# Peptides against a protein of PDB entry 5TDY: the designs that were tried, part 34

Target 1, 88 residues: chain A of PDB entry 5TDY
Amino acid sequence: EKKIDGRRKAAVLLVALGPEKAAQVMKHLDEETVEQLVVEIANIGRVTPEEKKQVLEEFLSLAKAKEMISEGGIEYAKKVLEKAFGPE

## One batch from the design tools (peptide; made by RFdiffusion4, then SolubleMPNN)

Design b2_p17_7_s1 (from b2_p17_7, 5 letters changed)
Fold by OpenDDE base, seed 5:
Structure b2_p17_7_s1 (fold): chain B 88 residues (1-88), chain A 17 residues (1-17)
Amino acid sequence: as target 1 above (88 residues)
Amino acid sequence: LREVTEEEVQALLETLT
């Protein structure tokens, strides 16, 4: 399992969500964070199937572990992105 | 971790929304 940078994980997740859901998440973020995420997405390059799988598994696992199932999906995604994009 | 699909993640998000 290759180590993936947190910022890259956030970008991979947003791309995986698709434009509609990604927009719903990003509209709740501050402008500076949105700009940073856009830059990360612009520089995402090629995402391998293995990398995408790893990212999705990690975020789903985190959701289950924290029982964040009681929270809205978009709010969950927002929190995960903020946490993953934050300082390492 | 078990295999997780994009569709599963999407379904989860939609369920919680």
Scores: peptide ipSAE 0.057, ipTM 0.589, DockQ to the pose 0.050
Fold by OpenDDE base, seed 4:
Structure b2_p17_7_s1 (fold): chain B 88 residues (1-88), chain A 17 residues (1-17)
Amino acid sequence: as target 1 above (88 residues)
Amino acid sequence: LREVTEEEVQALLETLT
């Protein structure tokens, strides 16, 4: 697997979620973080099938792991995105 | 990671949101 920048991972995920779900996640983030994510989405460019698959599998794995420990929900998604978008 | 489908991911993500 190729290493993917955390900021790019977040952008790929949000695009994959679609506008409704992406908005639900982003409304829980601070304004500065939202602005940063919007910039990344705007500059996402071409997403390869391999890259999309890698990102989705990673988040699926994390979500399932979290669900085994506790209920995830929107707060989990928020934390994951904040962590992913931060420094690697 | 095991192979997963986009549909499976979407179903799970709908649970998260």
Scores: peptide ipSAE 0.046, ipTM 0.589, DockQ to the pose 0.053
Fold by OpenDDE base, seed 2:
Structure b2_p17_7_s1 (fold): chain B 88 residues (1-88), chain A 17 residues (1-17)
Amino acid sequence: as target 1 above (88 residues)
Amino acid sequence: LREVTEEEVQALLETLT
């Protein structure tokens, strides 16, 4: 599989979640991260079915693996998204 | 891991929340 940039993964995920769920996730993020995500979403361009599939599978796999620790879905999504914009 | 849909991801998030 082709490696996808972390920032792009975050944008693809949020778009795939839909506006309502994406907004709910972003309410838990700091303002700077939200601003960065908005920029990434605005510049997402074309998302291939392959990219979308890859991102969703990766997220779901990780979420299922961490389900046993009883993390809230939104809180975990927050961690995943913030990692994309953390220190490089 | 089998193919995953947008709806499945959303459902999982709702379940975990």
Scores: peptide ipSAE 0.067, ipTM 0.620, DockQ to the pose 0.052
Fold by OpenDDE base, seed 1:
Structure b2_p17_7_s1 (fold): chain B 88 residues (1-88), chain A 17 residues (1-17)
Amino acid sequence: as target 1 above (88 residues)
Amino acid sequence: LREVTEEEVQALLETLT
């Protein structure tokens, strides 16, 4: 299994969510984080089905492990993105 | 966790988001 860095995983997740849901997540992020995400998405290149599946399965696994299903996917996605693109 | 299909994940994500 290929290792995917956090920033790329975040970009893949947002793309997988689609523009409407991605926007719902991004509107809750700070401007600097949004800019970083936009750049990462712009440079995402080709996303293989395997890579997409890996990212989504990891998302689901983490959501279950943290019992965050009740909080909703948007809140979880926000946390993932903040971790990936937050302060170094 | 059992293996989950991409379609199952997509359906869940749509429900949760």
Scores: peptide ipSAE 0.038, ipTM 0.584, DockQ to the pose 0.050

Design b2_p17_7_s3 (from b2_p17_7, 6 letters changed)
Fold by OpenDDE base, seed 2:
Structure b2_p17_7_s3 (fold): chain B 88 residues (1-88), chain A 17 residues (1-17)
Amino acid sequence: as target 1 above (88 residues)
Amino acid sequence: LEEVTQEEVEELLKTLT
């Protein structure tokens, strides 16, 4: 599968949630993060069905792994995403 | 399996700096 930029993954996820749900999520994030996400969404362009599927499956996989491994699951998922958002 | 929560989404998105 093709590598997707971490920033793009976030945008795809939020767009997939829809504007109402995405807004509810972002209400609980810091202002700087919200600003960054808005920029990514604004520049998302075309999202292919394949990209959407890949992003959602990746997110779901990470979330389910956390459910199975209660110890630090979210923290591990954060590290994975952080690496994706890091310098290219 | 329990449904993915909004909180989980929020926690993951907080990786953005």
Scores: peptide ipSAE 0.198, ipTM 0.722, DockQ to the pose 0.046
Fold by OpenDDE base, seed 4:
Structure b2_p17_7_s3 (fold): chain B 88 residues (1-88), chain A 17 residues (1-17)
Amino acid sequence: as target 1 above (88 residues)
Amino acid sequence: LEEVTQEEVEELLKTLT
């Protein structure tokens, strides 16, 4: 897998959420963080399906670790996330 | 599988930035 830096991961995630959901999230971040994220989004370029998948899988993994969510399979989890946080 | 929350997204973003 291609290594993605944290800043790009954040941008990919926000773009994947769509503009309205992304805005809702960013309203709860500090101004400096918002500025950084805006710059990353502006320079995001092309996001491949593989890159999007990787970012979403990593996010799900972190969420599961925090919540101790039982394993339901990565593909199922990905589908749930996409329905919940996909583009509007 | 429990629902992923907006708060979790925010926390991840704070970690990445």
Scores: peptide ipSAE 0.299, ipTM 0.778, DockQ to the pose 0.036
Fold by OpenDDE base, seed 1:
Structure b2_p17_7_s3 (fold): chain B 88 residues (1-88), chain A 17 residues (1-17)
Amino acid sequence: as target 1 above (88 residues)
Amino acid sequence: LEEVTQEEVEELLKTLT
């Protein structure tokens, strides 16, 4: 598993959301942050399935931790993995 | 499972940048 810096994580996430959703998110951020994100997206290059999976799993984990929906860490992790490996 | 909100995405981005 490779370490991904925060700036690249953000770019991968935004690209994964698609242009419409990404735009809706970014317009609620400050101008300086948007400029930084645009640069990162422009320089994203190729995103591997493994990298995308890693970023999305981390994001979902952080989001669900806030929602008090603790299905238990292990069961949640299983669901994430199942969805990640589901598409052939 | 509640779907991830747009606000949660925004909060994460603020932590990453």
Scores: peptide ipSAE 0.299, ipTM 0.784, DockQ to the pose 0.040
Fold by OpenDDE base, seed 3:
Structure b2_p17_7_s3 (fold): chain B 88 residues (1-88), chain A 17 residues (1-17)
Amino acid sequence: as target 1 above (88 residues)
Amino acid sequence: LEEVTQEEVEELLKTLT
């Protein structure tokens, strides 16, 4: 299993959402943030099924953990994703 | 088993950027 850097993880996630859902998610972000994300998407190249699976499973695991664990909630998820999708 | 809202995803992305 190849380690995926945080920036690539973000790009894979957004591409996996599809253009319509990705746009809906990003339209409420500031312009600079959107531009940064679009650059990552533009440079994503080819995404393997394994990469897509890995990123989606990580995201879903965090979402499920948030629902199961009463303490931490969205704030805990933010902290975890910051480490997961941050620069590496 | 709740659906993650669009708002929550947006907030997470804001954390990463």
Scores: peptide ipSAE 0.227, ipTM 0.741, DockQ to the pose 0.042; fails the geometry check

Design b2_p17_7_s4 (from b2_p17_7, 5 letters changed)
Fold by OpenDDE base, seed 1:
Structure b2_p17_7_s4 (fold): chain B 88 residues (1-88), chain A 17 residues (1-17)
Amino acid sequence: as target 1 above (88 residues)
Amino acid sequence: LEEVTEEEVQALLETLR
């Protein structure tokens, strides 16, 4: 299993969500974070099926642990993305 | 990570709508 940095994981997730769902998540983020995400997505390059699977499994696992697989799905995604692009 | 099925992933994605 290859290690993936948080920023790339966020980009992979958004791309996997598709434009409509990604927009629903991003509208809850501040402008600076959105700008960073856009740049990251633009430079995402190729996403392998293995990488996509790894990212989605990680997010799902975290969502389960936090019991966020519910009406709070968008809020969960928001928190994860903000953390990924937060202070380093 | 625990094993996750495709169905579970789909369920998660649906909650993000």
Scores: peptide ipSAE 0.037, ipTM 0.559, DockQ to the pose 0.048
Fold by OpenDDE base, seed 5:
Structure b2_p17_7_s4 (fold): chain B 88 residues (1-88), chain A 17 residues (1-17)
Amino acid sequence: as target 1 above (88 residues)
Amino acid sequence: LEEVTEEEVQALLETLR
């Protein structure tokens, strides 16, 4: 398993969601975060099946571990993205 | 990471609607 940068993981997730769902997620994020995501998506290049699978598995695992799936995917996605691009 | 199925992934993605 290759280590994937958190910012890239977020971009891969959004791309995997498709434009409609990605837009729904991004509507819940602050402008700065959205701008950063746009940059990451613009530079995403090619996403391999392995990378996509790894990203989705990781996020799903995290969601299960935190019992966050019941909160809805949008809420979970918000938390993930804000954590990735928010202040640290 | 725990193993996940395609069905589980799909379920997660569907919650993003």
Scores: peptide ipSAE 0.044, ipTM 0.576, DockQ to the pose 0.048
Fold by OpenDDE base, seed 2:
Structure b2_p17_7_s4 (fold): chain B 88 residues (1-88), chain A 17 residues (1-17)
Amino acid sequence: as target 1 above (88 residues)
Amino acid sequence: LEEVTEEEVQALLETLR
């Protein structure tokens, strides 16, 4: 399958969550990360169903592999998003 | 990746609310 840039993954996830949930997640992120996410979302363009599916599956897989679901959705989302904008 | 169901995805998304 096609490789998706980590920053794009984050944008796709937030869009998939919807504005309300996305805002809740972003409240737990640092200002710089939020600004970067806003830029990515603004430039997300077309998101195919395949991309959305791939991204969501990757996030779920990471959650299971790291046993992070029990930490709560917001905390998990924060960690994943920070990783997306961290060292690659 | 292991197969992920729509229900599992939805469950995760709900935890983000």
Scores: peptide ipSAE 0.044, ipTM 0.581, DockQ to the pose 0.048
Fold by OpenDDE base, seed 3:
Structure b2_p17_7_s4 (fold): chain B 88 residues (1-88), chain A 17 residues (1-17)
Amino acid sequence: as target 1 above (88 residues)
Amino acid sequence: LEEVTEEEVQALLETLR
């Protein structure tokens, strides 16, 4: 597997979630972080099917493992974003 | 891990609404 940069991983996930669900994640983040995410999304370029699969598979796997089918899935997404953008 | 399908991912995402 190719190692995906954390920032790119976050962008791929948010795009894959769609605007409604992405908003559910981002509403818990500060405005500066949201702005950074928007920039990352804007510069996401081409996402290969392999990248998308890798990101979504990780997301789904962890959501299922932690029985986070509904709200828990969003919690994982938030953790991904926090890892990518939190310290920045 | 066991491979997941995009349909399965979408089904999960629907529960997040």
Scores: peptide ipSAE 0.026, ipTM 0.551, DockQ to the pose 0.053

## One batch from the design tools (peptide; made by RFdiffusion4, then SolubleMPNN)

Design b2_p18_1_s1 (from b2_p18_1, 8 letters changed)
Fold by OpenDDE base, seed 4:
Structure b2_p18_1_s1 (fold): chain B 88 residues (1-88), chain A 18 residues (1-18)
Amino acid sequence: as target 1 above (88 residues)
Amino acid sequence: MYSPEEIAEIIKEWLAKS
């Protein structure tokens, strides 16, 4: 499994969430971080299904560790993937 | 489903590691 840097993971997740949800997420980040992520998203290039899956699985793992409210790992991942957009 | 704030916290963690 390929190592993905944090900036890349964030960009992949935000693209997978869709522009509306991504925008809401970014409201909780500082301006400099938002600008950096926008650039990262703009240059995201190809994102494979495997990379998306890897990022989502790590997200779900961290969310579970933090005991965040969720609908369940598999169901959430499915919904996020179904709404994914951006370059492939 | 996760709140935008919760998602942002994980992103912050990823960015801190990068």
Scores: peptide ipSAE 0.675, ipTM 0.927, DockQ to the pose 0.619
Fold by OpenDDE base, seed 3:
Structure b2_p18_1_s1 (fold): chain B 88 residues (1-88), chain A 18 residues (1-18)
Amino acid sequence: as target 1 above (88 residues)
Amino acid sequence: MYSPEEIAEIIKEWLAKS
């Protein structure tokens, strides 16, 4: 698989979450980081299905490793992506 | 769903690697 830059992964995820949820997430980041991410999002261009897949899978893997409690799991993540980018 | 705080922690890790 093609390696994705961390900044790109973050931007892809935030776009997938939608602006409202993304804003909630960004409230937990420092100001400089927020500014950087906004720039990345603004310049995200087209997000390929491969990128979306990789970002989602890595996110879920990391979340599981951290034993994060979630509702919906993979299905929730898929729905988020679907609403953001359309069905795949 | 995951909490915004939890999601932010993962994003921080991604950014740290960049």
Scores: peptide ipSAE 0.674, ipTM 0.928, DockQ to the pose 0.589
Fold by OpenDDE base, seed 1:
Structure b2_p18_1_s1 (fold): chain B 88 residues (1-88), chain A 18 residues (1-18)
Amino acid sequence: as target 1 above (88 residues)
Amino acid sequence: MYSPEEIAEIIKEWLAKS
């Protein structure tokens, strides 16, 4: 695995969530951060399936460490991808 | 499913490291 920049990880996750969910998430960030992330998203370029997988896996790992309630890691990741990009 | 707030917290942590 390649180390991914934090800003890049955030952008990849937000794109993977889809515009509607991403907008909901961004409402919890300050305005300057939102603007920065929008720029990152606009210039995200290529996002490989491997990169998306890596970002989502790290997210799920961190969420688990925080004892966040979820319907399940794998199922959550699948739903995120399906809503953002459709069945692949 | 994770709440938008919970997801945002993870993003904040990623940004803090960058």
Scores: peptide ipSAE 0.677, ipTM 0.927, DockQ to the pose 0.645
Fold by OpenDDE base, seed 5:
Structure b2_p18_1_s1 (fold): chain B 88 residues (1-88), chain A 18 residues (1-18)
Amino acid sequence: as target 1 above (88 residues)
Amino acid sequence: MYSPEEIAEIIKEWLAKS
């Protein structure tokens, strides 16, 4: 497993969420941060399956730690995230 | 399952560590 930069993780997650959901998320970030992330997303290039998996799993782990509402196992949640909000 | 605000909070944490 490779360590991923925080900015990269954020960009990968936002792309995985798709434009509409990503926009909703970014409404909760300050304007400067939004602009920085937009640039990061624009230059994201290729996202490997390993990288995407790592980011989503870390997200789910952190979400669980914060007791955020979640149903099902980690794999189910990951699949729902990708299928419901993913661009593909 | 996860609100936009909750997702944003995790992103903020990632950015704080970058």
Scores: peptide ipSAE 0.671, ipTM 0.927, DockQ to the pose 0.639

Design b2_p18_1_s2 (from b2_p18_1, 6 letters changed)
Fold by OpenDDE base, seed 4:
Structure b2_p18_1_s2 (fold): chain B 88 residues (1-88), chain A 18 residues (1-18)
Amino acid sequence: as target 1 above (88 residues)
Amino acid sequence: MYTPEEIAEIIKEWLEKS
């Protein structure tokens, strides 16, 4: 799979969350970081399903490592996450 | 399921490596 830099991963995740949830997340970041991410989001261009999947799976992996979620399959957890944080 | 703060923590980690 393609290596995605951290800035890109963050932007992809934030876009996937939708503007309202993304705004809530960014309230926990410092001002300089927010400015950086806004630029990344503005220039995100097209996000492929593969790229989105890769970012979300890495997110879930890290979340699991932090004991944020229960054990379960990555695909199932991803679907739950997408439904929970999708724009609609 | 995930708090905004928890999500932000992961983003911070990604940015540390970028």
Scores: peptide ipSAE 0.653, ipTM 0.924, DockQ to the pose 0.645
Fold by OpenDDE base, seed 1:
Structure b2_p18_1_s2 (fold): chain B 88 residues (1-88), chain A 18 residues (1-18)
Amino acid sequence: as target 1 above (88 residues)
Amino acid sequence: MYTPEEIAEIIKEWLEKS
């Protein structure tokens, strides 16, 4: 497992959410940060399944640490994101 | 359920580490 830069992780997650939902998330970030992330997204290039999995697993871990959820794995994380941020 | 705000909080943490 390779260490992923925090900005890269954020970009990977936002791209995975889709443009509409990513925009909703970014409303909670300061404007300068949003601009920085937009640049990261624009230059994200290829996201491998392994990288996406790693990002989602870390997201899940942090969510659990914040007691947002009690249990879960990569598939749970995907389901949560799909359920919460799927097509409107 | 994860809210956009909750997702943003995790992103903020990632950015702080970066």
Scores: peptide ipSAE 0.662, ipTM 0.924, DockQ to the pose 0.652
Fold by OpenDDE base, seed 2:
Structure b2_p18_1_s2 (fold): chain B 88 residues (1-88), chain A 18 residues (1-18)
Amino acid sequence: as target 1 above (88 residues)
Amino acid sequence: MYTPEEIAEIIKEWLEKS
């Protein structure tokens, strides 16, 4: 796997969530952080399936470590994430 | 489930490592 910059990971995740969910997430970030992430999103360019997969897998791993997953494994969490936070 | 706040916390961690 290729190492992905933290700012890039955040941008990929936010785009994957869709604009409405991304906006809700950004309400919990400070103003300066939001500004830099908006720039990252604007310049995100092409996101490969491999890159997206890597970011989402890392997210799920961290979410599991923080006990954000109430049931099931990473694959179950992935399915739930797609249905709950995917773009409309 | 993943609340917007919980998702934001993970993003904050990514940015700290960046």
Scores: peptide ipSAE 0.662, ipTM 0.925, DockQ to the pose 0.650
Fold by OpenDDE base, seed 5:
Structure b2_p18_1_s2 (fold): chain B 88 residues (1-88), chain A 18 residues (1-18)
Amino acid sequence: as target 1 above (88 residues)
Amino acid sequence: MYTPEEIAEIIKEWLEKS
C-alpha cells in the first residue's frame, strides 16, 4: 500500500464525493484551506481505484474512531457511503 | 450518510498531518 499525503487524501475524497457534496463540505473549511484544496483538486491528475479505495477506507476508519453519528446507523451509513462514493 | 461538517472534520485532521 502506497503512502498518501494528507492534502492528496483530502483532494481524492472531495473528488470522490462529487462537486455538489464537495462544495457542502468545503463550506466548513476556512478560506485559505479551501483555496489550497482547490489547487490540489485542479492538479490531482489521475486517481487510481486503489487510491480511492485507500482514502475511503481511511475515512471510514477515522469516522468510526470518532463515533460519528450517521443516518441509518453507523455501520449501515458506512456501507452506504462506500457504495455511493467508493471505488467502482 | 455523514454530514458535510463531519466529513470536513476528517479533512482537517488529514491536513494537520501534512
Scores: peptide ipSAE 0.654, ipTM 0.924, DockQ to the pose 0.681

Design b2_p18_1_s3 (from b2_p18_1, 7 letters changed)
Fold by OpenDDE base, seed 5:
Structure b2_p18_1_s3 (fold): chain B 88 residues (1-88), chain A 18 residues (1-18)
Amino acid sequence: as target 1 above (88 residues)
Amino acid sequence: MYSPEEIAEIIKEWLAES
């Protein structure tokens, strides 16, 4: 497993969410951060299945730690992202 | 299941790592 830069993780997640949901998320970030993330997304290039899996798994772990409402495993989470937020 | 605000908080944590 390769260590992924935090900026990269954020970009991968936002792309996975789709533009509409990503925009909703970024409404909660400061303007400068949004601009930085937009640049990261624009230059994200190819996202490997390994990166996507790793990012989603870490997201789930952090979400659980914050007691955010969640159920199911990584496969369910992936399906939710695709169905609720739109495919990449 | 995850609100935009909650997702944003996790992103903030990731950004703090870099």
Scores: peptide ipSAE 0.673, ipTM 0.928, DockQ to the pose 0.657
Fold by OpenDDE base, seed 2:
Structure b2_p18_1_s3 (fold): chain B 88 residues (1-88), chain A 18 residues (1-18)
Amino acid sequence: as target 1 above (88 residues)
Amino acid sequence: MYSPEEIAEIIKEWLAES
């Protein structure tokens, strides 16, 4: 398994969420962080299915650890994102 | 559902490890 740095993980997640949801998320980040993430997103290049899966799995793991409300695992999350926001 | 704020908190943690 390839190690993904935090900045890359954040960019992959935001792209996976789609522009509308990503915009909502970034409203909770400071301006400098938003600017940095926009640059990361703009230069994200190719995101492999494996990389995307790895990021989403880590997200779900952390979300569960924080007892965040969730209705499913990785496959459910993928279906929700696809239906709500379409392809990245 | 994961709120935008909750998602942002995880992103903050990822950025902190970088």
Scores: peptide ipSAE 0.678, ipTM 0.929, DockQ to the pose 0.631
Fold by OpenDDE base, seed 1:
Structure b2_p18_1_s3 (fold): chain B 88 residues (1-88), chain A 18 residues (1-18)
Amino acid sequence: as target 1 above (88 residues)
Amino acid sequence: MYSPEEIAEIIKEWLAES
């Protein structure tokens, strides 16, 4: 695995969530941070399936560590991707 | 499903490491 920059991870996750969900998430961030992330998203360029997987896996790991409630890690990630991009 | 707030908290952590 390649180490991914934190800003990049955030952008990859937000894109993977889709515009509607991403917008909901960003409502919990300050305006300057939102603007910075929008720039990152706009310039995200190519995102490989491997990179998406790595980001989502780290997200799920952190979420688990925080004891966040979910429908299930892998299934949740799949549903997010399916709703954002359709079946791949 | 994770709440937008919960997701945002993780994003904040990622941004902090940058």
Scores: peptide ipSAE 0.677, ipTM 0.928, DockQ to the pose 0.604
Fold by OpenDDE base, seed 3:
Structure b2_p18_1_s3 (fold): chain B 88 residues (1-88), chain A 18 residues (1-18)
Amino acid sequence: as target 1 above (88 residues)
Amino acid sequence: MYSPEEIAEIIKEWLAES
């Protein structure tokens, strides 16, 4: 698989979350980081299925490591983002 | 549960590797 830059991964995830949820997430980041991410999102261009798959799978792995969720794959990650990470 | 704060921590890790 093709290696994805960390900044790219973050941008892909935030776009997947949608602007409302992404904004909520970024409220927990410092101003400089937020500005950086906004630029990355603005210049994200097209997100390939491969990139999205890799990002969501890595997210799932990290979330599991933090005991946020149980075992699952790419489809589980998609459902998590859709259901658990939706509007509060 | 899943919170914006927890998601932000993951993002911070990704940014740290860049």
Scores: peptide ipSAE 0.675, ipTM 0.926, DockQ to the pose 0.662

Design b2_p18_1_s4 (from b2_p18_1, 7 letters changed)
Fold by OpenDDE base, seed 1:
Structure b2_p18_1_s4 (fold): chain B 88 residues (1-88), chain A 18 residues (1-18)
Amino acid sequence: as target 1 above (88 residues)
Amino acid sequence: MYSPEEIAEIIKEWLKES
């Protein structure tokens, strides 16, 4: 497992969410941060399955640490995101 | 249920790493 830059992790997650869902999340970030993340997304290049897995697992881990959820895995994380934003 | 705000909070944490 390779360490992923924080900005890259954010970009990977946002791309995984899709443009509509990502936009909803970005509404909660300051405009300058949004602009920076858009640049990261524009230059994201290839996202490997391993990288996507790593990002989603870390997201889940942080969510657990915040006591947002008790248990879950990669598929759970995906389901949570889908339920959070609904179908596109 | 996760909200866009809650997801954004995690993103904010990641951004602090940079």
Scores: peptide ipSAE 0.672, ipTM 0.924, DockQ to the pose 0.637
Fold by OpenDDE base, seed 4:
Structure b2_p18_1_s4 (fold): chain B 88 residues (1-88), chain A 18 residues (1-18)
Amino acid sequence: as target 1 above (88 residues)
Amino acid sequence: MYSPEEIAEIIKEWLKES
């Protein structure tokens, strides 16, 4: 699989969350970081299904390491994001 | 359900890689 740089991973995740939820997340980042990520998002271009899958799986891995969840998998990742940041 | 803050922490970790 292709290696994805951290900036790209962040942008992919934020786009997946949607603008409103992404904004909520970004409130916890410093102003300069927000500006940088906005640029990354603006220039994200095409996000492949593989990229999205890799990002979500890594997200799950890190979430488990932080004891946020007890199980992983791409399907679970989608459910987590949808439940937490999807349409409310 | 996960807080925006928790998600932000993961993003911060990713940004450290850059």
Scores: peptide ipSAE 0.669, ipTM 0.924, DockQ to the pose 0.625; fails the geometry check
Fold by OpenDDE base, seed 3:
Formats: structure tokens, C-alpha cells, sequence
Structure b2_p18_1_s4 (fold): chain B 88 residues (1-88), chain A 18 residues (1-18)
């Protein structure tokens, strides 16, 4: 798999959440960070299915590390995001 | 389910990588 820049991972996730939910997430970030992420989102271009999969899998990994969830895989991640925030 | 705050925590971790 190709290594994805951290800023890009964040942008990919935020786009997947949709504009309204992404905005709610960014309310918990400082203003400078928000500005940077908005730029990343604006320039995200094409996101491949592979990138989305990698981002969601890493999200799950970090979520587990923080004990946010007990178990789950890529399909679980997709279902969680879709149920909580709706499709892209 | 994940709260916006929890998701933001993950994003913060990713931003530390850059």
C-alpha cells in the first residue's frame, strides 16, 4: 500500500463525513488547523477507493488504541460512518 | 458511534505525522 500523508488522511475522512458533520468535527480544532484542513479538502482532487479503505482502517486502528471501540474491521468502519453521518 | 470530538482526536493524531 502507498503511504498517505497525515493531512491527506484527515481530508479524506472529513470529505467522507460530509460537509455538515465535517464542520462539527472541526469545531474541536483550532482555527489555524481548520484553515489548513479546508485548503487540503479544497485540493483533495480524486480519492481512490484504496485511499478511502486505508484511511478507514487506520481510523479504526487508532480508535481501538484509544478504546473508542472494542472491535471492528474495514466493513465495520464503513457501517459506523454511514450510520452516524450518512453516506458521503 | 463516534462523536465529533472523538473523531477530532484521531485527526489531531494524523496531523502530528506531518
Amino acid sequence: as target 1 above (88 residues)
Amino acid sequence: MYSPEEIAEIIKEWLKES
Scores: peptide ipSAE 0.673, ipTM 0.925, DockQ to the pose 0.641
Fold by OpenDDE base, seed 2:
Structure b2_p18_1_s4 (fold): chain B 88 residues (1-88), chain A 18 residues (1-18)
Amino acid sequence: as target 1 above (88 residues)
Amino acid sequence: MYSPEEIAEIIKEWLKES
């Protein structure tokens, strides 16, 4: 698989969350970082299914390492994102 | 429950890779 830049991974995740929830996440980042990520999101272009899968799998791995979840797999990662940051 | 803050911490880790 292709190596994905850290800023790219962040942008892919934030777009997947939707604008309202992404904004909530970015409230916990410093102002300069937020500005950089907004630009990254604006220029995200096409996100392939493979890239999205890779980002979500890495998110799941890191979340598990932080004891946020105990289960792995892309489908579980999707469930986490839907439950935590889905639309109202 | 998964919080915006926890997600932000993961993003911060990714940004350190740059």
Scores: peptide ipSAE 0.675, ipTM 0.925, DockQ to the pose 0.621

